# Peptides against a protein of PDB entry 3J47: the designs that were tried, part 32

Target 1, 121 residues: chain A of PDB entry 3J47
Amino acid sequence: IRLTNQLKSLKGLQSKLKDVVEYLDKVINKELPINHTILGKLQDVFNLLPNLGTPDDDEIDVENHDRINISNNLQKALTVKTNDELMVIYISNLVRSIIAFDDLIENKIQNKKIQEQRVKD
Target 2, 69 residues: chain B of PDB entry 3J47
Amino acid sequence: YEEKEESNLAATKSMVKIAEQYSKRIEEEKELTEEELKTRYVGRQDPKKHLSETADETLENNIVSVLTA

## One batch from the design tools (peptide; made by RFdiffusion4, then SolubleMPNN)

Design b1_p12_3_s4 (from b1_p12_3, 7 letters changed)
Fold by OpenDDE base, seed 5:
Structure b1_p12_3_s4 (fold): chain B 121 residues (1-121), chain C 69 residues (1-69), chain A 12 residues (1-12)
Amino acid sequence: as target 1 above (121 residues)
Amino acid sequence: as target 2 above (69 residues)
Amino acid sequence: AQEEASKLLREI
């Protein structure tokens, strides 16, 4: 469900971006006037999106490494965070599997002891 | 789309909380393992079963967290 | 724990 919602949001963003590009192309071709409202919203989106286009590597604000913000350079840092989270989840699952296996072994041991006692009786 | 974005934001906040809960769950898992060891000594099947059930619940919660991440 | 599990496995 969450992944599906993320994909849907990404698809929605892609569609909106395509619409903006098509609109900008029409404005460049003088077919339509500049919609200031759409451009303002796009500008707001670009201002909220850390500079995707200028790979000024230098101002990678080290502090925001933790926040899963959808911007590409941030996305690289976010990919690292996501990888760390996935690693933690993997380790957790492994630990639980080990505990469950230990319990299964103990249950098997107990069952054998019960069977041996029944055979001796 | 907005509902999904809100859900993703909530999910991200939940992931941070899950990381904290994960640390706590690891500690709970250790406590369960200690109770299992104690149950082996006492020969009482009941505490061991409870430990196993709690470990399984913890595992299920982690799997759900991974699937939600 | 593993040693005890191994002992228990031997007892089985």
Scores: peptide ipSAE 0.430, ipTM 0.835, DockQ to the pose 0.009; fails the geometry check
Fold by OpenDDE base, seed 3:
Structure b1_p12_3_s4 (fold): chain B 121 residues (1-121), chain C 69 residues (1-69), chain A 12 residues (1-12)
Amino acid sequence: as target 1 above (121 residues)
Amino acid sequence: as target 2 above (69 residues)
Amino acid sequence: AQEEASKLLREI
């Protein structure tokens, strides 16, 4: 259920991103008026979204480069933090799996002993 | 989308709390394993079963935590 | 514990 919800969320984000690109293309082509409210929300989303490398929009004004670098550093830091969290969870799962496996082995051993005893009786 | 973002933020905060709880859960798991080891020597089967169940619950919680991440 | 488990696995 949770993975399905995450996948649905990612698919939704992908669809939204596609809609944004299509909207921007229409604005560039003067097919639609510039909606300042949508642009403001997009800017907020881009500021909150880790600067995923759109490397090719090089023409963003020099003053924004320092802020973009700070945002990229923040994104990198967030990515590192996420990786560390995933690593901790992975180790935790591994430890639990080992314990569960040890218990499974013991249960199997006990079941075998019970079966052997039943055959002797 | 906003509901999902809020859910992801809540999940991230939960993961930080889970990381703190994880160290405690690992210690609790070790204690249970030690008790099972001790119980193996005492010949009581019931504590071993309880430890196995606790390990399974701990594993399930970790899986859910990974899925939330 | 592991040795006992290994012995039991061999008995199976």
Scores: peptide ipSAE 0.428, ipTM 0.835, DockQ to the pose 0.009; fails the geometry check
Fold by OpenDDE base, seed 4:
Structure b1_p12_3_s4 (fold): chain B 121 residues (1-121), chain C 69 residues (1-69), chain A 12 residues (1-12)
Amino acid sequence: as target 1 above (121 residues)
Amino acid sequence: as target 2 above (69 residues)
Amino acid sequence: AQEEASKLLREI
């Protein structure tokens, strides 16, 4: 259930991002007027994204290509963080599995010893 | 979608907490393994059983965390 | 630990 919900949310987000990109492309191509309400909502979404870098106050001109790169870098950093979390979970599961396996082996050995003792009695 | 996003956000926060808990669980798992090793030497079944149970619980929690991630 | 586990596996 939880994974399915997460996947659904991720798919929804992906679809929304695609729609935004398509909208932005249309605006850039002057096919559609700039909708300030949509831009405001997008900005709110971006602001809700963990601000990685305080944009240092440096000048406006390099902004647009760098913004896409910053967004990509942020997305990359978030992806890396997610990967790290998944890796930790994976390692933890592996460790637990190893411990459980060791215990199982020991239990089997003990059971075998008990059976051998019962056969001797 | 929003409910799932909220659940995912809660899950992500829980994952960070789970990562910390996971580090702690790994430590608990190591302690269990050490107790199991000690129990293997001492021949006392009880500490080993406790270690195994804790390891299993740790595994279960990690699985739930993975399923939540 | 691994050696003991391996011995244990052989004893099984």
Scores: peptide ipSAE 0.437, ipTM 0.839, DockQ to the pose 0.010; fails the geometry check
Fold by OpenDDE base, seed 1:
Structure b1_p12_3_s4 (fold): chain B 121 residues (1-121), chain C 69 residues (1-69), chain A 12 residues (1-12)
Amino acid sequence: as target 1 above (121 residues)
Amino acid sequence: as target 2 above (69 residues)
Amino acid sequence: AQEEASKLLREI
């Protein structure tokens, strides 16, 4: 459910971004007047997004390597953090699977011993 | 869309909390394994079953944590 | 414990 909601939000953002690009192309071609209200809201959204396109902020990102930030360099740091979280979850699942397997093996040995005792009886 | 964005932000905060809880869950899993080892010597099936159930619950919590990541 | 697990693994 949560992953599906994230994917739907991302698809909605992608569609809106495409509509903005198409609107900007029409404004450049003088086919439509600039809707200042839509552009203002879009600018506010872009200002809330970490600067994906300006390479000059490379100096500030070195200290925040551990925090989830969505930019290409920030997306690399986010990807590394996400990979670390996925790795921890993977290792946890592996350890739990090993413990569950050991318990299953012991339960099977006990069941076999009980069955062998019933056959002797 | 806005409700999902808010849910994603809440999920990210929950992931940080899950990472802290993960270390605690690993310790709880080790304690369960020690109890299972002790229970194997006592010869009763019931404590081993309880340890297995708790290991499974710990596994389910990790899977939910992965799905929330 | 490990020896019993190893025996069960051989019986599977």
Scores: peptide ipSAE 0.445, ipTM 0.836, DockQ to the pose 0.009

Design b1_p12_4_s1 (from b1_p12_4, 8 letters changed)
Fold by OpenDDE base, seed 1:
Structure b1_p12_4_s1 (fold): chain B 121 residues (1-121), chain C 69 residues (1-69), chain A 12 residues (1-12)
Amino acid sequence: as target 1 above (121 residues)
Amino acid sequence: as target 2 above (69 residues)
Amino acid sequence: SLSEKLLDLLKL
């Protein structure tokens, strides 16, 4: 279920990215005005997925360079936050695994002692 | 797509909560390990089993958190 | 010690 939802979202993002590229091409050719709604939705997707390469930002006018830099800084900050969260989860899982192994070892030792007592009787 | 986006937003909020709860989970895991150590010293099986079960529950919660992330 | 118990378990 989760993997299927992730794949569906990825396909949707890919389709949307293609639509944005097609729209940008039409704007460059002066066939259509800039659709700010599509751009806003794309920004929302980038805020949720900071590792999505920004290949399409190259065509935005020089005045947006500061906004692009701000967006890139925000994306980097979100990536760092995500990495920190993943690191914490990883360390927690390792610690829990170590405790579980220690308990298994102790249980095995106890079981062996019980078996040795049964053989002597 | 919209359902997945909503799920991702909820997951992000959950990650913040998980970070706050993580410190508490680590402390609970330490308490379980200490109880096992005490049980080994007393030579009775029951306290050790309880510590092991609590450690397993803490690990499971961490795994669920990773899967949600 | 925990380490000693681990060693004993491995010998099991």
Scores: peptide ipSAE 0.398, ipTM 0.818, DockQ to the pose 0.009; fails the geometry check
Fold by OpenDDE base, seed 5:
Structure b1_p12_4_s1 (fold): chain B 121 residues (1-121), chain C 69 residues (1-69), chain A 12 residues (1-12)
Amino acid sequence: as target 1 above (121 residues)
Amino acid sequence: as target 2 above (69 residues)
Amino acid sequence: SLSEKLLDLLKL
């Protein structure tokens, strides 16, 4: 469900960006007037998006590494964070699987002991 | 879309909480393992079963957390 | 230990 919602949001954003590009192309071609409202919303989106376009690697503020913000440079940092989280989850699952396996082994041992006692009796 | 975004934000906050809970869950799993060891010595199947069930619940919660990540 | 339990299972 969450992944589906994220995918839906991403698809929605992609569609909106496509619409904006199409709009901008029409404005450049003088087919449509500049819609200030759309541009304002885009500007707001760009302001909320950490600077995707300036490749200046340097000011990756280390502090923002933790927030899964959709920005590309942030996305790289977020990808690392996501990978770490997935790794933790994987390790957790392995540990639980090991515990469950240990319990199964113990149950089998107990069952065998019970059977042996029944045969003696 | 907005509902999904809100859900994703909530999920992200939940992931941070899950990380904290994960550390706690690991400790709980360890405690359960000790109880299993004690149950083996006492020959009582019941405490061991309870430990196993708790470990399974912890695993399920981690899986759900991964799926939500 | 888990290893001891495994060993015991193999012996049963």
Scores: peptide ipSAE 0.399, ipTM 0.821, DockQ to the pose 0.008; fails the geometry check
Fold by OpenDDE base, seed 3:
Structure b1_p12_4_s1 (fold): chain B 121 residues (1-121), chain C 69 residues (1-69), chain A 12 residues (1-12)
Amino acid sequence: as target 1 above (121 residues)
Amino acid sequence: as target 2 above (69 residues)
Amino acid sequence: SLSEKLLDLLKL
């Protein structure tokens, strides 16, 4: 459910971004009048978006740190953060799997001992 | 979209909390493994079973956390 | 070792 909601949210954001791009292209092509209110809201959203790298300077400094930045430069940082979170989850799952395997092995050893005792009886 | 944004923010906060809880769960899992090890020495089946069950529960919670991330 | 016991269990 949560993953589905996150995926749905991401898809919604992607769709909105696509709509904005399409709208901007239509405005550039003079196919539609500039809706200043929509542009203002988009600008506000863009300003609230952690500095989605306007491609500032050449060096895509990989270093953009910790904050969940939804878009480009911040997206790299968000990607790193997401990667770290996924890594933690992966390690956790691995640890649980190891413990489960240890228990299975122990159960198998016990079952084998029981079978060996039954054969001796 | 706004509801989803709020949900994502809440989810992110929950993830931070989950990370803290995860660290604690790892410690609990280690304790269970130690109890299982102790149970191997004591020959009591029940502590081993409990350790296995707790390990499974910890794994399940991690899987759910990964699926929610 | 637990690993050796596992190997033995896999063989038996």
Scores: peptide ipSAE 0.384, ipTM 0.821, DockQ to the pose 0.009; fails the geometry check
Fold by OpenDDE base, seed 2:
Structure b1_p12_4_s1 (fold): chain B 121 residues (1-121), chain C 69 residues (1-69), chain A 12 residues (1-12)
Amino acid sequence: as target 1 above (121 residues)
Amino acid sequence: as target 2 above (69 residues)
Amino acid sequence: SLSEKLLDLLKL
């Protein structure tokens, strides 16, 4: 459910970005007038997006290092954080699986011992 | 879309908390495995079963955390 | 070792 909602949100954002690109292309081609209100809102959104282009601004706010793939350079740092989190979850699942297997093997050994005792009686 | 975005943001914050809890859960899982090992020597089935159930719950929580990531 | 016993049990 949660992943589906995230995916839906990303798809919605992608569709909106596509519409903006199409609108901008029409404005450049003089097919439609520039909608200043939409353009202003898009500019605000772009300004809120982490700077994709300039690697030199060291002000990678440490707080943004942990958040998801929103923008390329900040996205790289965010991607690393996401990868680390996924690795932790993966290791956790492996550990739990190993414990579950150990319990299964122990149960099998116990069952075998019970069968051997029944054959001796 | 907005509701899903809010849910994703809340999930991400929860994941950071889950990562801290996960380190603690790994230690708890190790303790349960040690108790299971002790129970293997003592021959008491009940503590082993409880350890197995706790390990399964820990696995389920990790899977949910991965799906939330 | 416990691991060896587990391996033996799997073969069994």
Scores: peptide ipSAE 0.400, ipTM 0.829, DockQ to the pose 0.009; fails the geometry check

Design b1_p12_4_s2 (from b1_p12_4, 8 letters changed)
Fold by OpenDDE base, seed 3:
Structure b1_p12_4_s2 (fold): chain B 121 residues (1-121), chain C 69 residues (1-69), chain A 12 residues (1-12)
Amino acid sequence: as target 1 above (121 residues)
Amino acid sequence: as target 2 above (69 residues)
Amino acid sequence: SLLEKLRDILKL
């Protein structure tokens, strides 16, 4: 279920991104006016998304190179953080699995002892 | 799409909380193992079973956290 | 120990 939802989300994001590109192309070609509401929502999404290094093509100004580097650094930092969190979760799962196995073994030993006592009686 | 984005954001927030809970869960797991060890000496099965169940629940929560990340 | 328990289970 979760994997299917993630895949569906990714496909939806891809479709939306394609629609945005098509919309931007139409705006560049002056075929459609800029829908300010959609653009605002996209800007909000881009501000919330780790700056995927798609520089908005508009302001080629010198300040953008530093912003792109900052954006890439932020994305890298977020990726590293995510990897660290995944590692912690993995280790936790491993530890819990070991404890669960220990308990299983103990339960089996106890059950065997009970059976042996019943056979002796 | 918005619902999935919200779900991913909630998952990320949950991961941060999981990192904090992880240290606590590891400590709780150690305590459970120590209690199981003590219960083994006392010869009462019931505390060990409860500890095992708690460890399993902790494991399940970690798995769900990994799947959500 | 867990190891002793494992050994005991293997002997069962």
Scores: peptide ipSAE 0.409, ipTM 0.831, DockQ to the pose 0.009; fails the geometry check
Fold by OpenDDE base, seed 1:
Structure b1_p12_4_s2 (fold): chain B 121 residues (1-121), chain C 69 residues (1-69), chain A 12 residues (1-12)
Amino acid sequence: as target 1 above (121 residues)
Amino acid sequence: as target 2 above (69 residues)
Amino acid sequence: SLLEKLRDILKL
């Protein structure tokens, strides 16, 4: 459910961005006047988006490696953070699985011992 | 869309908390395994079952955390 | 040992 909601939000954002690009192209071509209300909202959205760093800004602040920020550099940092989180979850699942298997094996051994005792009786 | 974005932000904050809880859960899981080892000598099935149930609960919580990530 | 138990289970 949560991943589906995130994916839907991302798809919605992608669609809106495409509409903005199409609108900007029409404005550049002087086909349509700039809708100031849409541009204002878009500008607000861009201001809320972490700086989509142009690839040329050298200050890869090494400290931001832990924060998932959606721009390309941010996307890389976000990808690393997401990968680390997924790795932790994976290891946790493996550990739980191992414990569950150990318990199952022990239960099976006990059940076998009980059956062997019943056959002797 | 906005509700999902807010939910995603909340999920990210929850993941940080989950990482801290994960360390604690690993310790709890180890303690349960030690109790199971001790109970194996006492011959009572009940402590072993309780350990297994707690391990399963810990696994389930990790799966939910992964699905949230 | 846990390993011995695992081995015994695998022989099950």
Scores: peptide ipSAE 0.417, ipTM 0.829, DockQ to the pose 0.009; fails the geometry check
Fold by OpenDDE base, seed 5:
Structure b1_p12_4_s2 (fold): chain B 121 residues (1-121), chain C 69 residues (1-69), chain A 12 residues (1-12)
Amino acid sequence: as target 1 above (121 residues)
Amino acid sequence: as target 2 above (69 residues)
Amino acid sequence: SLLEKLRDILKL
């Protein structure tokens, strides 16, 4: 569900960006007038998005370390955060699996001991 | 799209909470393992079973966390 | 120990 929602949001953004690009191309080609409303909304989106266009500005605004795939640099930081989180989950699952195996082993040993005792009686 | 964004935000907040819960769950699993060790000497099968069940619950919670992440 | 348990299981 969450992944699906994220994918839907990304697809929506992709579609919007495509529409903007198509619009900008038409404006450049003088096929359509500049829609100020669309440009304004796009500008607002860009202002809310950390600077996608400057890959080198290491000004990782430390504050928005939230997992949101907002910008490429932010996306890198977010990717690292996501990777770390997935790693923690993976390790956790491994630990749980190890515990489960230990319990299984113990149960098997106990069952064997019970059987051996029954044979001696 | 908005619903998905809201869901993602909620999920992110949940992940932070899950991380905290995970640390707690790891400690709980350790405690259960100690109880299993103690139970093994006492011949009481019940504490071992309880530890196993708790470990399974912890595993399930981690899986859910991964799926939510 | 876990190791002893593993050994005991292997002996089964």
Scores: peptide ipSAE 0.404, ipTM 0.823, DockQ to the pose 0.009; fails the geometry check
Fold by OpenDDE base, seed 2:
Structure b1_p12_4_s2 (fold): chain B 121 residues (1-121), chain C 69 residues (1-69), chain A 12 residues (1-12)
Amino acid sequence: as target 1 above (121 residues)
Amino acid sequence: as target 2 above (69 residues)
Amino acid sequence: SLLEKLRDILKL
């Protein structure tokens, strides 16, 4: 459910971006007048997007390092955070697997001992 | 879309909580392993089985957490 | 040890 909602949000964003691109293409081709209000909102959105190409984003506050991979430079920091979270989950899964295997091995040993005792009886 | 965004934000907060829970679950898994060790000494299969089941549940929860992340 | 037991089980 959560992943599906995230995917739906991303798809919605993608669709909106596509609509914006199509609108901009029409404006460039003089098919539609420039809507200053839409452009202003788009500029605001772009300003809110983490800067993909500015090296100055290396100073992105440590406090946001733990936040989700949304946009490229901030997205890089967010990607690192996501990677760290995935790594923790991976390690956790490995630990659980190891414990499960240990238990299986012990169960097998016990079963073997029981079988050996039954053969001796 | 807004509901999904809110869900994603909630999911992120949940991931932080999951990380904390994961640390706690790791400790619980260790305790279960200790119980298995104790069960090995006592020769009782049931505590060991329970530990294994708990370890499996912990693993499953971690997998679900990763998939949710 | 648990590891030795695991090794023994893997050999079984």
Scores: peptide ipSAE 0.424, ipTM 0.832, DockQ to the pose 0.009; fails the geometry check

Design b1_p12_4_s3 (from b1_p12_4, 7 letters changed)
Fold by OpenDDE base, seed 1:
Structure b1_p12_4_s3 (fold): chain B 121 residues (1-121), chain C 69 residues (1-69), chain A 12 residues (1-12)
Amino acid sequence: as target 1 above (121 residues)
Amino acid sequence: as target 2 above (69 residues)
Amino acid sequence: SLSEKLRELLSL
C-alpha cells in the first residue's frame, strides 16, 4: 500500500512536470500567454524541491552523505542511504532466515527422535 | 497525491526509527538463540518453540521494515 | 551449536 502510494505520487509529479514543459514550449513559441498563477505555484514547488541543478551545493552535500536528500547529487546520497537501509534489512532477513532454518532443523531432528522411539516401542 | 507525500515523509521518519530498533531487534534475536541453546539442555520442547516463534516475529518485522522502506 | 544442528539435520 505505502509503496503504491509513493509510486502514484511520483507518477503524478511526472505528469505535472510534462504539462509544465509543454506549457513552457507553447509560451516560447508565442502560442499561449504565460499563466502567471500556474507559474507562480510551479515556482513555489521548485523552491521547495532541493536544488537539483546547481553545482555550488556540492560542498555542503559531502557532510550529509548519510542523510536521505532528493536531488541528483542529493539523489545519489539518498540512493546510498536507501541502499544502506536495504542492505541492513537484507542482512536482518538473512539472519532471521538462518535462525528459523536452524529451529526447523532442530524440530525435524526432535520429530525424528520421537518417531524412532515410537518404532522401538 | 498530497496524502501519499505525507505518508512518504512519515515513512522516512519511521525508517530512521526502524534502523535504531533494528540494532535492538538483533540483540533480542541473539537472546532468543541463547534461550534456545539453554532449552536444548533442559529437554523441553516448549522453550524451543517459543524461541522459533520470536525469531519468526523478528523476521516479519524486518520484512515490514523493508516494505516500508 | 548451529553447526551441530546442521550436522544433525544432514544426518536425517
Scores: peptide ipSAE 0.407, ipTM 0.829, DockQ to the pose 0.009; fails the geometry check
Fold by OpenDDE base, seed 5:
Structure b1_p12_4_s3 (fold): chain B 121 residues (1-121), chain C 69 residues (1-69), chain A 12 residues (1-12)
Amino acid sequence: as target 1 above (121 residues)
Amino acid sequence: as target 2 above (69 residues)
Amino acid sequence: SLSEKLRELLSL
């Protein structure tokens, strides 16, 4: 569900971006006037999105490495965060497996003890 | 789209909470393992089973939280 | 410990 929602959001952004590009092309070609409202919203989106076009690796705020922000520079940080999350899941699964195995061993030991007691009786 | 964005924001906040919960759950799991050891010495099967079940539940919640995040 | 449990299993 969450991944699907993220994909849907990304698709929506892609569609809007395509619409803006098409609009800008029409404006450049003098086919349509500049829609200031759309441009303003796009500008707001670009201002909220850390500079996707200039991957200055140097301005990657180290603090934002943990924040899943949808920006391309942030995607690198997001990838790290996602990797960390996956690692946590993996470790958790390993721990569960170890506990389950320990319980199985104990159950087997108990069963053997019960059988030995029954044979002695 | 807006609903999904809101959901993603909520999910991100949940991830931070999950990280904290994960740390706590690891500690709880460790405590459960210690209780299992104690139960083994007492020869009481029931406490050990309960500890194992609690550990499993804690881990399950962690996995669900990470998957949801 | 897991090692102790294994030892117990081997003893049985």
Scores: peptide ipSAE 0.389, ipTM 0.821, DockQ to the pose 0.008; fails the geometry check
Fold by OpenDDE base, seed 2:
Order: C-alpha cells, then structure tokens, then sequence
Structure b1_p12_4_s3 (fold): chain B 121 residues (1-121), chain C 69 residues (1-69), chain A 12 residues (1-12)
C-alpha cells in the first residue's frame, strides 16, 4: 500500500511535469500565451526544489542529514540517509537469516538424533 | 497525490521508528537465540521451533521495512 | 555456538 501510494505520487508528479514541459513548448512556439499564475507556481516549486547544481560542500546543514530531503543536495543527503537505512535493513535481514539457519541446523540435529534412537529401538 | 505524499512522509517518520524498533527486534532475536540455546540444553523441540519462527518473522518484517523504505 | 551448530550440520 505505501509503495503503491509513493509510486502513484511519483507518477502524478511526472505527469504534471510533462504537462508543464508541453505548456512551455507551446509558449515558446507562440501557440499559447504565458500563464503567469502557472509560471509563478512553477517557479515557487523550483525554488523549493533542492538545488540540482553542484552542492557546495559547506551548505549541507548537518542537522538535516537525518531528514530524507528530496532536494538534489538534499537528494545526496537523502541518498546517504536512504543508503544508511538500506544498510540497516540489509544487516537486519542477514541477522534474521543467520538465526533462522541456526534454528534449522538445530532442528536437523534433533531430527537425526530421533531417527538414530528409532533405529536402535 | 497529496494523500500519498502525506502517507510517504508518515512512512519516512515510521522508518525512523522502524529503525529503533529494528534495534529492539535484533535484541528480541538474540533473546530467541538464547531461548534456543536454553531449549538445546532442556531438549524441548517446541521452544526452538518458536524461536526459529520468531527469527523468521523478524527477518520478514525487516525485509518489508526495507521494501517500504 | 552458531559455528558449532554448522559443524554439527555438516556432520549429518
């Protein structure tokens, strides 16, 4: 459910971006007048987007490192955070797998002992 | 879309909580392994099986958490 | 230990 909602949100954003690009192309081609309200909102969105340019190393506010920020400099910080979360999940899965294998080994040993006892009886 | 975005934000906050819960789950998994060790000494098959099942469930929850992250 | 259990499994 959560992944589906995230995918739907991303698809919606992608569709909206495509519509904006198509609108901008029509404006450039003088097919439609510039809608100042849409452009203003788009500019606001771009200003809220993390700077897609070269992150100056110094402006990565260390305090926001723990926040999944979708911005490009923020995306690097978000990518690092996502990578850290994925690593934690990976380690957790490995630990669970090891425990599960230990239990399987123990069950196998017990089953073998039971079979050996049955053969002796 | 807004509802999903809100859900994603809530999911991200939940992931931080899941990381804390994950540390706790690792400890619970260790306790299960200790119970397996105790069961190995007691020779009771059922506690060992329960520990294994709990470890598997913990692993599954971690996988789901990673997939939802 | 896990390693001992693995050795025991390999002996089965």
Amino acid sequence: as target 1 above (121 residues)
Amino acid sequence: as target 2 above (69 residues)
Amino acid sequence: SLSEKLRELLSL
Scores: peptide ipSAE 0.412, ipTM 0.833, DockQ to the pose 0.009; fails the geometry check
Fold by OpenDDE base, seed 3:
Structure b1_p12_4_s3 (fold): chain B 121 residues (1-121), chain C 69 residues (1-69), chain A 12 residues (1-12)
Amino acid sequence: as target 1 above (121 residues)
Amino acid sequence: as target 2 above (69 residues)
Amino acid sequence: SLSEKLRELLSL
């Protein structure tokens, strides 16, 4: 359920991003008037979104570069934090798996002993 | 989208809490394993079963935590 | 130990 919700959220973000790109393309092509309110909200979203630096847009004005660098640093920090959390979860799962495996082995040994005893009787 | 963002924020806060609880769970798991080891020497089968069940629960919780991450 | 248990299982 939770993974499904995360996947759904990611898909929603992807769809929204696609819609934004399509909207921007329509604005560039003068097919739609520039909606300043939508653009402002998108800018806010982009400012809050860790600058997934599309590496190739070199032409962003110098003043935006410093803010973009700060945002990239924030995104990198968020990525590191996420990686650390995943690592903790992985280690936890590994530990649980080891314990479960130990119990499985013990159960198998016990079952074998019971079977051997039954054959002797 | 806003609901998902709130859910993600809540999930992140929950993960921090889970990390703290995880350290405690690891310690509890170790204690159970030690009790199973002790119980093996005492010949009581019941403590071993309980430890196995606790390990399984701990695994399940970790899996759920990973899935929530 | 887990290793001892594994050996016991393999001896089966």
Scores: peptide ipSAE 0.391, ipTM 0.827, DockQ to the pose 0.009; fails the geometry check

